# Designs tried in a protein design run: peptides against a protein of PDB entry 6B4J. Part 31

Target 1, 315 residues: chain A of PDB entry 6B4J
Amino acid sequence: DITMQWYQQLQDASMQCVLTFEGLTNSKDSQAKKIKMDLQKAATIPVSQISTIAGSKLKEIFDKIHSLLSGKPVQSGGRSVSVTLNPQGLDFVQYKLAEKFVKQGEEEVASHHEAAFPIAVVASGIWELHPRVGDLILAHLHKKCPYSVPFYPTFKEGMALEDYQRMLGYQVKDSKVEQQDNFLKRMSGMIRLYAAIIQLRWPYGNRQEIHPHGLNHGWRWLAQILNMEPLSDVTATLLFDFLEVCGNALMKQYQVQFWKMLILIKEDYFPRIEAITSSGQMGSFIRLKQFLEKCLQHKDIPVPKGFLTSSFWRS

## One batch from the design tools (peptide; aimed at target 1 W219 A223 L226 E267)

Design b1_p17_3 (made by RFdiffusion4)
Pose (drawn by RFdiffusion4):
Structure b1_p17_3 (pose): chain A 315 residues (1-315), chain P 17 residues (1-17)
Amino acid sequence: as target 1 above (315 residues)
Amino acid sequence: DVEESMEEIEERYEELT
């Protein structure tokens, strides 16, 4: 409940932000749409540019967002644009910027697991300078992936199925329901991004402040889901690509206590899945063992493939 | 809260051992 209460605090806090700018979106004038168009444009593209080429140019995207959020003018396609145009624009750009980070994790990181880090450092940096943006990220991240909270949505009695599948985060339309394959990845990329944000810190600016969403939330996440019964395919999958991304940082921080948590799922939580999962979905549960059978004996969890090296920073 | 989660993991470890 401590978590579910905190879960609601962010959600209804985001709905307050959906209403604070109410009128900027619900506007049909010509100029009214031009403003709504230029802001969302110059605020959600720099996030899409976040590449793995170098940290040298990764700073441009960070500065371009810091200037845009802090109110300074920002060069956009054509003429420069700024938030000072409208008082509602700041509380609007922070909304659309937050959704983009989770969205970049939704599409890009789900397919390309390595791009989770160059995106997370910009987000883990912007979260410091502007905490308001972070709560909004925790807002969108949580609803589109309640498994990141982590809380498994229970079935409310007397309700149709298509109503329930939407609560699980499946993308559904009038008649189309998102397949399970093209759904499981959209959750992987989300928590792989979440598993990266909590362990990374923006290097530049020399800040003595602390990580806004510390690695502590990585421990609670593993603990909060390992104490409850696992879902068939969702848990064994999400439990793997979270450890592959953040298992190295947790091993260093919580040295022995993290190892105890691992030799638990090896002999106490694995059986909790072998029976729950049918023979047609053991694919996830198998990768989870192949991941641990090594890590447990190697006494090491490999650094995540795609970690930003020193070469990436200087270069 | 983190310490309570640690205590739950340690209790489970003692039961397992």

Design b1_p17_3_s1 (made by RFdiffusion4, then SolubleMPNN; from b1_p17_3, 8 letters changed)
Fold by OpenDDE base, seed 3:
Structure b1_p17_3_s1 (fold): chain B 315 residues (1-315), chain A 17 residues (1-17)
Amino acid sequence: as target 1 above (315 residues)
Amino acid sequence: DIEELEKKINERYEKLE
């Protein structure tokens, strides 16, 4: 399976990255520990500062991240920090930065859906300039949310239940599995972030170039989802999340083909979702149903709430 | 699989073209 090969390649690359900077992360040297912490903060704090407030602030954050990745010194926590402070500094920063972007999907976007767009546009812009960060974003995303690939992990003989639950994306702490609502909330955030990334370009870059991971991957994702048996609650939830965020962009890009896809979802795929939906899970199903019906009725997919406008970039 | 799906879509919903 080519999709699974791609998944595994990204995971392997991510693992190799971790091995590359293990000297920095495992060092007991006081200076190395200090550098590690400084680099970690320099990589992650700017991402945490991303907000929907002003385009100018977003640009400053982007420039800071880009500067750091470019080997330039940046101010972080009152200190001058550079990836050149350690031979493994760049690899470490790229990994931590990518991890943080995905974490913002998992946490911030999960709670505030509109936050997907400013985070995504920065991530997309950084990805364009630093492809390795993009690969690592995918690796982190895929690991936490296999549905972003998409694939549904299967239980294998001899596998521990907790390991299977983790593979599905559940958090398991102290032998307690995460509640379904929290799980879906986190998955939703990550899918929404991904859906935003694939459609957004950093406005201050060379936008004439091809998006490093553009809408064609969104089309692929939809096709793959529709070729899979639906998973209870998960498929309805994430399909809605995906379409709400990038449906308008996909509509503009694929036009009639996209509408045919929506009809296919409504007429062919929906009954399959319904068949596996329990009475307690009808919320996600109904939400998707209403969304599709409204879109088909109006022959339009609304621009998602939080989409960045020209006025945002002038602020 | 994408191409196959698109083919199915086109065959089923040709009237939309």
Scores: peptide ipSAE 0.350, ipTM 0.861, DockQ to the pose 0.253
OpenDDE base, seeds 1, 2, 4, 5: peptide ipSAE 0.286, 0.374, 0.333, 0.265; ipTM 0.831, 0.868, 0.852, 0.797; seeds 2, 4 fail the geometry check

Design b1_p17_3_s2 (made by RFdiffusion4, then SolubleMPNN; from b1_p17_3, 8 letters changed)
Fold by OpenDDE base, seed 1:
Structure b1_p17_3_s2 (fold): chain B 315 residues (1-315), chain A 17 residues (1-17)
Amino acid sequence: as target 1 above (315 residues)
Amino acid sequence: DIEELKEKIEEKYKKLK
């Protein structure tokens, strides 16, 4: 399976990255610990500052992240910080930056869906300039949300139930599994972030270049989902989230072919979702139904709430 | 890969008509 090979390659690259900077992370030296913390803050704080407020502020954040990744000193916590402070500094920063982008999907986007767009446009722009960060974003995303690949992890003989639950994307703490609503909320945030990344380009970059992970991956994702058996509650939820965020962009890109796919979703795949939907899970099912019916009736998919406009970039 | 997926979608679409 090509998809599973790709998944594994990204996970292997991520693991190799962790091994590369293990010296920095495991150091008992006080100076090395300080450098590690400074680098971690320099990588993650700018991402947490991303907001829907002003395009100018978003540009400042982007420039700071790019400067850090380029080996330039940046101000963080009142100190000058550079990846050159340690031989493993760049690898560590790339990993932590990618991890933070995915975490913003998991936390911020999960709670505020409109936050997907400013986060995604920065992530896309950084990915264009720093491909390794993009691969690490995918690795982190895929590990936390296997449905972003998409695949459904299988239980293997001898596996602990908790480990299987973690593979499915659940948080398990003190032998307590995460509540389904919280799980779906986090998965939704990550899928929405992904759906935003694949359609957005940083406006101050070289727009003539091909998107490093563009809408073709969105098309692939949908096709792969349609080739899988639906999972109760999960498929209906995430399919809606994905289509709400990137459906308009996919419609514009693939036109008639996209509408054919949407009809297939409604007429062929949706009954399969219905067949596995319990009475307690009708919320996500009904939401998807209403969305599909509305889009097909109007022959349009609305631009998602929070989509970045020209006015945003002039602010 | 993308073209193959388009073909598969088209084949399914024809079966639904």
Scores: peptide ipSAE 0.224, ipTM 0.847, DockQ to the pose 0.840
OpenDDE base, seeds 2, 3, 4, 5: peptide ipSAE 0.035, 0.061, 0.027, 0.029; ipTM 0.748, 0.739, 0.687, 0.688; seed 5 fails the geometry check

Design b1_p17_3_s3 (made by RFdiffusion4, then SolubleMPNN; from b1_p17_3, 9 letters changed)
Fold by OpenDDE base, seed 1:
Structure b1_p17_3_s3 (fold): chain B 315 residues (1-315), chain A 17 residues (1-17)
Amino acid sequence: as target 1 above (315 residues)
Amino acid sequence: MIEELEKKINERYEKLE
């Protein structure tokens, strides 16, 4: 399966990255530990500062991240920090940066859906300039949210239940599994972030170049979802999240073919979702149904709330 | 995968109503 091969390749690359900077992370040397912490902060703090407030501030954040990845010194916590401070510094920063982007999907976007867009446009821009960061973003995303691949992990013989739950994306702490609502909230955030990334380009880059991970991957994602048996509650939830965020962009890109696909979902895929939906899970199903019906009726998918406009970039 | 989907779409729907 080509999708699973792709998934595994990304996971392998991520694992190899961790091995490359293991010396830095496992060092007991005080100076190395200090460097590690400085680099970690330099990589992650700018991402946490991303907001919907002003385009100028977003540009500053982007420039700082790019400078750091380019081997230039940046100011962080009142200190000058550079990836050149350690031979494994760049690998470490790329990994932590990618991880932080995904965490913002998991946390910030999960709670504030509109936050997907400023985070995504920075991620996309950085990905364009630093492809390895993009691969690592996918690796982290796929691991935390296999539905972003998409695939549904299966229980294997001899596997512990908790491990299976973690593979599904649940957090398990002290033998307590995460509540379903919280799980879906986190998954939604990550899917929304992904849906935003594949459609956005950093406006100050070379936009003539092909998007490093563009809308064709959105089309692929939908195709894969439709070829899979729906998972109870999850499929309806995430399909809605995905279409709400990138449906407008996909509509513009694929036009008539996209609308035919939506009809296919309504007529052929909905019955399959309904068949596995319990009475207590009808909320997600109904939400998706109503969304699609409205879109088909109006022959339009609205621009998602929080979409970045020209006025944002002039601020 | 994508080709199969597109084939299915085209076979089922010639035009949008």
Scores: peptide ipSAE 0.259, ipTM 0.823, DockQ to the pose 0.295
OpenDDE base, seeds 2, 3, 4, 5: peptide ipSAE 0.294, 0.240, 0.276, 0.190; ipTM 0.836, 0.819, 0.827, 0.762; seeds 2, 4 fail the geometry check

Design b1_p17_3_s4 (made by RFdiffusion4, then SolubleMPNN; from b1_p17_3, 9 letters changed)
Fold by OpenDDE base, seed 1:
Structure b1_p17_3_s4 (fold): chain B 315 residues (1-315), chain A 17 residues (1-17)
Amino acid sequence: as target 1 above (315 residues)
Amino acid sequence: DIEKLIEKINERYKKLE
């Protein structure tokens, strides 16, 4: 399975990255610990500052992240910080930055869906300039949300139930599994972020180049989902999230082929979702149904709420 | 997988072209 091979390759690369900077993370030296913390803050704080307020502020954040990744000193917490402070500094920063982008999907986007777009455009722009960060974003995303690959993890003989639950994306703390609503909320945030990344380009870069992880991956994702058996509640939820965020872009890109696929979803795949949907899970099912029906009726998919406009970039 | 899906779509919904 080519998809699973891709998944595993990304996970292996991520693990290798962790091993590369293990010296920095495991150091007991006080100076090394300080450097680690400074680098971690320098990598993650700018991402947390991303907002929907002004394009100019977003540019400042982007420039700061790019400068850090380029080996230039940046101001963080009142100190000058550079990846050159430690031989493993760059690898560490790339990893932590990628992790933070995914965390913003998991947390910020989960709570505020419109936040997907400013986060995604920065992530896309950084990915274009720093491909390794992009690969690490995927690795983190795939690990936390296997449905972004997509695949459904399977229970293996000898596996602990808690480990299986974690593989599915659930948080398990003190032998307590996360509530379904919270789980789906986090998964939704990550899928929405992903759907935004694949369609957005940083406007101040070389837009003539091919997107490093563009809409063709959105098409692939949909195709893969349709080739899988639906999972109760999860498939209906995430399919809606994905289409709401990137459906308009996919429609524009693939035209008639996209509409054919949408009809296929409604006529062939949707009944399969219905067949596995319990009475208590009708909310996500109905939401998807209504979305599909409206889109097909109007022959249009609306631009998602929060989509960045020209006015945003002039602010 | 994508190509196969596209083929299926085209066969079933050619009228949309």
Scores: peptide ipSAE 0.104, ipTM 0.777, DockQ to the pose 0.245
OpenDDE base, seeds 2, 3, 4, 5: peptide ipSAE 0.027, 0.025, 0.035, 0.040; ipTM 0.689, 0.676, 0.688, 0.688; seeds 2, 3 fail the geometry check

Design b1_p17_4 (made by RFdiffusion4; failed a check: the pose's geometry)
Pose (drawn by RFdiffusion4):
Structure b1_p17_4 (pose): chain A 315 residues (1-315), chain P 17 residues (1-17)
Amino acid sequence: as target 1 above (315 residues)
Amino acid sequence: SHYEELRQEIEELAEEL
């Protein structure tokens, strides 16, 4: 409940932000749409540019967003634009910027697991300088992936199925329901991004402040889901690509206590899946063992493939 | 019992955080 109550605090807090700018979106004038157009354009593209080439140019994207959010003018396609044009624009750009980070994790990180880090450091950095943006990220991240909270949505009695699948985060339209394969990845990329944000810190600016969403939330996440019965395919998958991304940082921080958590899922939580999962979906549960059978004996959890090296920063 | 003790230690540490 402590988590479910905190879960609602962010959700209805985001709905307050959906209404604070109410009128900027619900506007049909010519100029009214041009403004709405230029802001969401110059705010959601720099996030899409986040590449793995170098941290040198990764700073440009960070600064371009810091200037845009802090009110300074920002060079856009054609003429420069700024938030000072409209008082509602700030509380609007922060909304659209937050969704883009989860969206970039939704599409890109799901397919390319290594791009989770260059995106997370910019987000873990912007979260420091502007905490309001972070709560909005925790808002969108949580609804699109309630498994990141983590809370498994229970079945509410007397309701149709298509109503329930939407609550699980499946993308559904009038007649189309998102397949399970093209769904499981959308969740992987989301928590792989979440598993990266909590362990990374923006290096530049020399800040003595603390990480806004500390690695502590990584421990609670593993603990909060390992104490409840696992879902068949969702848990064994999400439990793997979270440890592959943040298992190295947790091993260093909570040295022995983290190992105890691992020798538990090895012999107490693995059986909790072997029966729950049918023979047609053991694919996820198998990767989870192949991951631990090594890590437990190697006494090490490999650093996530795609970690930003020193070379990446200087270069 | 050993595994229950580990679960308890994990829950306590999670609450302390």

Design b1_p17_4_s1 (made by RFdiffusion4, then SolubleMPNN; from b1_p17_4, 9 letters changed)
Fold by OpenDDE base, seed 1:
Structure b1_p17_4_s1 (fold): chain B 315 residues (1-315), chain A 17 residues (1-17)
Amino acid sequence: as target 1 above (315 residues)
Amino acid sequence: DELEEIRKELLEAAESL
């Protein structure tokens, strides 16, 4: 399976990255610990500062992240910080930056769906200039949300139940599995972030270049989902989240082929989702149904709420 | 079946990407 090979290659690259900076992370030296913490803050704080408030502020954040990744000194916590402070500094910063982007999907976007767009446009722009950060974003995303690949992890003989639950994307703490509503909320945030990344380009970059992970990957994701058996509650939830965020962009890109796909969902895939949907899970199913019926009736997919306009970039 | 044909076309398109 080519999709599973791609998944495994990204996971292997991520694991190799961790091994590369293990000396920095495991160091008992006080100076190395200080450098590690300074680099971690320099990589993650700018991402946490991303907001929907002003395009000018978003540009400042982007420039700071790009400067750090380019080996330039940046101000963080009142100190000058550079990846050159340690031979493993660049690998560590790339990994932690990618991890933080995915975490913003998991936390911020999960709670505030509109936050997907400013986070995604920065992530896309950084990915264009730093492809390794993009690969690490995918690796972190796929590990936390296997449905973003997409695939459904399977229980193997001898596997602990908790490990299987973690593979499915659940958080397990003190032998207690995460509640289903919290799980779906986190998965939704990550899928929405991904759907935003694949359609957005940083407006101050070289727009003549091809998007490093563009809408073609959105089309691939949909094709793979539709050829999988639906998973109870999960498939209806994430399919809605994905189409709400990137459906308008996919419609513009794929036109007639996009509408054929929506008809396939309505006529063929809905009955399969319905057959596995319990009475307690009808909310996600109904939400998807109403969305698709409205889109097919109007022959239009609305621009998602929070989509960045020209007025945002002038602020 | 027209729907199966559409599914096949979508898969072929996805594999070409």
Scores: peptide ipSAE 0.194, ipTM 0.828, DockQ to the pose 0.839
OpenDDE base, seeds 2, 3, 4, 5: peptide ipSAE 0.176, 0.074, 0.170, 0.158; ipTM 0.822, 0.741, 0.821, 0.813; seed 4 fails the geometry check

Design b1_p17_4_s2 (made by RFdiffusion4, then SolubleMPNN; from b1_p17_4, 9 letters changed)
Fold by OpenDDE base, seed 1:
Structure b1_p17_4_s2 (fold): chain B 315 residues (1-315), chain A 17 residues (1-17)
Amino acid sequence: as target 1 above (315 residues)
Amino acid sequence: KELEEIRKELQEFAESL
């Protein structure tokens, strides 16, 4: 399977990245530990500061991240920090930055869906300038949310149940698996972030270039999902999340083809979701149903709440 | 029949992107 090979390549590249900065992460030297902490803060704090407040602040955050990745010194915690402080500094920062973007999907977007857009536009812009960060974003995203590939991890002989649960994206702590509602919330956040990334471009970049991971990947995601057997509650939830965030963009880009896809979802795939939906899971099912019916009736997909407007960039 | 044709068209389109 080409998709699984691509996924494995991403995971291998991510693992190789971890190995490249192992000296920095495992160092017992006090100075190396300090550098590691400073670099980690410099990489992650700006991402946590991303908000829907003002375009000017978002630009400052972007410029700071880009400066750090470019080997320039940046101010972090009242100190000047640079990736040049350690030969493994750049690899470490790229990895931690990518991890933090995905974590914002998992946590912030999961709780505040509108936060997907400012996070995604920064991630997309950084990806355009730093392709390795983009690959690492995908590696982290797909590992935490295999449904973003999409694929369903399979239980293998000899596998521990907890390891299988983790592969499915569940958090397992002290032999207790995460509650289904929390699991779906985190998966939703990551899917929404992904759906935002593939449609957004940093407005201050070179817009003549092709998006490094654009809407064509959104189409591929939908096509792959529709060729898979639905999972109880998961498929209805994530399909809705994806379409709510990037459906308008897909409609504008692919027009007639998009509407054919939506009809196929409604007439062919939706009944298959219904067939596996229990009475306790009707919430996600009904939400998807109402969304599809509304969109088909109005022949329009609404612009998602939180979409960044021209007024945002002038603020 | 129509839905299967649509499915095929969408798959072909996905491969062209």
Scores: peptide ipSAE 0.326, ipTM 0.885, DockQ to the pose 0.829
OpenDDE base, seeds 2, 3, 4, 5: peptide ipSAE 0.300, 0.291, 0.298, 0.317; ipTM 0.876, 0.875, 0.877, 0.883

Design b1_p17_4_s3 (made by RFdiffusion4, then SolubleMPNN; from b1_p17_4, 10 letters changed)
Fold by OpenDDE base, seed 3:
Structure b1_p17_4_s3 (fold): chain B 315 residues (1-315), chain A 17 residues (1-17)
Amino acid sequence: as target 1 above (315 residues)
Amino acid sequence: SELEKIREELLKAAESL
């Protein structure tokens, strides 16, 4: 399976990255520990500062992240920080930055769906300039949300239940599995972030270049999802999240093919979702149904709330 | 059917990416 090979390749690359900077992370040396913390803050704080407030501030954040990844010194926590402070500094920063982007999907976007767009446009722009960060974003995303690949992890003989739950993307703490609503909320945030990344280009970059992970990957994702058996509540939830965020972009890109896909969902895939939907899970199903019915009726997918406009970039 | 054709087209597209 080419999809699983791709997944594994990204996970292997991520693991190799961790091994590469283990000297920095495992060091007991006071200076190395300080450098690690400074680099971690320099990589993650700018991402946490991303907001929907002003395009100018978003540009400042982007420039800071790019400068850091380019080996330039940046101000963080009142100190000058550079990846050149340690030979493993760049790999560490790339990993932590990518991890933080996915975490913002998991946390910020999960709670505030509109936050997907400013985070995604920065991530996309950084990915364009720093492909390694993009691969690591995917690796982190896939590990936390296997549905972003997509695949559904299977229980294997001899596997601990908790390990299986973690593979499915659940948080398990003190032998307590995460509640389904919280799980879906986190998965939704990550899928929404991904759906935003694949459609957005940093406006101040060389837009003549092909998107490093563009809408073709969104089309692939949909195709894979529709060729899989639906998972109870998960499929309806994430399919809605994905289409709400990138459906308009997909409509513009794929036109007639996009509408054929929507018809396939409505006429062929919905009955399969319905068959596995319990009465307590009807909310996600109904939401998807109503969305698709409205879109098919109007022959239009609305621009998602929070989509970055020209006025945002002038602010 | 038309639906089967669409499904096949989507599958083919996914395999080509």
Scores: peptide ipSAE 0.141, ipTM 0.814, DockQ to the pose 0.706
OpenDDE base, seeds 1, 2, 4, 5: peptide ipSAE 0.140, 0.269, 0.133, 0.132; ipTM 0.810, 0.875, 0.811, 0.813; seed 2 fails the geometry check

Design b1_p17_4_s4 (made by RFdiffusion4, then SolubleMPNN; from b1_p17_4, 8 letters changed)
Fold by OpenDDE base, seed 4:
Structure b1_p17_4_s4 (fold): chain B 315 residues (1-315), chain A 17 residues (1-17)
Amino acid sequence: as target 1 above (315 residues)
Amino acid sequence: SKLEEIRKELKESAESL
């Protein structure tokens, strides 16, 4: 399975990355610990500062992240911080940055869907300049949300239930599994972030280059999902999230093919989702149904709320 | 059927990426 091979390759790369900076993370030296913390803050704080307020502020954040990844010193916590402070600094920062982007998906975007776009455009722009960060974003995303690949983890003989639950994307703390609503909320946030990343380009980059992980991957994702059996509640939720965020972009890109896909969802896939939907899960199904019916009726998919406009970049 | 054709086209597109 090519999809699973790709998944595994990204996970392996992520694991190798962790091993490369293990010396930094496990050091008992006080100076190394300080460097680690400074680098971690320098990598993550700018991402947490991403907001929908002004394009100029977003540019400042982008420039800071790019500078850090480029080996230039940046100000963080009143200190000059550089990845050159430690031989493993760059690997560590790339990993932590990628991790933080995905974390913003599962936390910030999960709670505020509009936040997907400013986060995604920065992530996309950084990915364009730093492909390794992009691979690590995918690795983190895929691990936390296997449905972003997409694949459905299977229970294997001898596997602990908690490990299986974690593979499915659930958080398990103190032998307590995450509630389904919280799980779906986090998955939604990550899918929405992904759907935003694949359609956005940093406006100040070299637009002549192909998007490093563009809408073609969105098309692939949809095609793969539609060729899989639906999962109860999960499929209806995430399919809606994905289409709400990137459906307009897909419509513009794929035109007639896109509408054929929507017809396939309505006529073929919906009955399959319905067949596995319990009365308590009808909310997600109904939401998807209503969305698709409106889109098909109007022959249009609306631009998602929070989409970045030219006016945003002039602010 | 039209649906089968669409499904096939989508599958082929997914495998080509």
Scores: peptide ipSAE 0.188, ipTM 0.846, DockQ to the pose 0.704
OpenDDE base, seeds 1, 2, 3, 5: peptide ipSAE 0.176, 0.148, 0.173, 0.184; ipTM 0.836, 0.832, 0.841, 0.844

Design b1_p17_5 (made by RFdiffusion4)
Pose (drawn by RFdiffusion4):
Structure b1_p17_5 (pose): chain A 315 residues (1-315), chain P 17 residues (1-17)
Amino acid sequence: as target 1 above (315 residues)
Amino acid sequence: EAEELEEARELLEEAAE
């Protein structure tokens, strides 16, 4: 409940932001759409540009967003644009910027697991300088993936199925329901991004402040889901690609206490899945063991493939 | 082994708070 109450605080706090700019979106004038068009454009593209080439150019995207959010003018396609054009623009750009980070994790990181880090450092950095943006990130991240909270949505009695599948985060339209394969990845890329944000810190600017969403939330996440019965395919999958990304940082921080949590899922939580999962979906549960059987004996959890090296920063 | 599992369960409960 402490978590579910905190879960609601962010959600209805985001709905307050959906209304604070109410009128900027619900506007049909020509100029009214041009403004709404140029802001969302110059605010959600730099996030899409976030690449793995170098941290040298990764700073440009960070500065371009810091200037845009802090009110300074920003060079866009054609003429320069700024938030000073409209008082509602700031509380609007912060909304669309937050969704993009999770959306970049939704599509890109789901397919390309290594791009989770170059995106997360910009987000873990922008979270410091502007905490309001972070709560909005925790807002969207949580609804699109309630498994990141983590809370498994229970079945509410007397309701149709298509109503329930939407609550699980499946993308559904009038007649189309998102397959399970093309759904499981959308969740993987989300929590792989979440598992990266909590362990990374923006290097530049020399800040003595603390990480806004510390690695502590990584411990609670593993603990909060290992205490409850696992879902068949969702848990064994998400439980793996979270440890592959953040298992190295947790091993260093919570040295022995983290290992105790691992020798638990090895002998106490694995059986909790072997019966729950049918023979047609053991694929996820198998990767989870192949991951631990090594890590437990190697006394090490490999650093996540795609970690930003020193070469990436200087270069 | 059973004692280590119980200690791990206690850590889970403490971390869940």

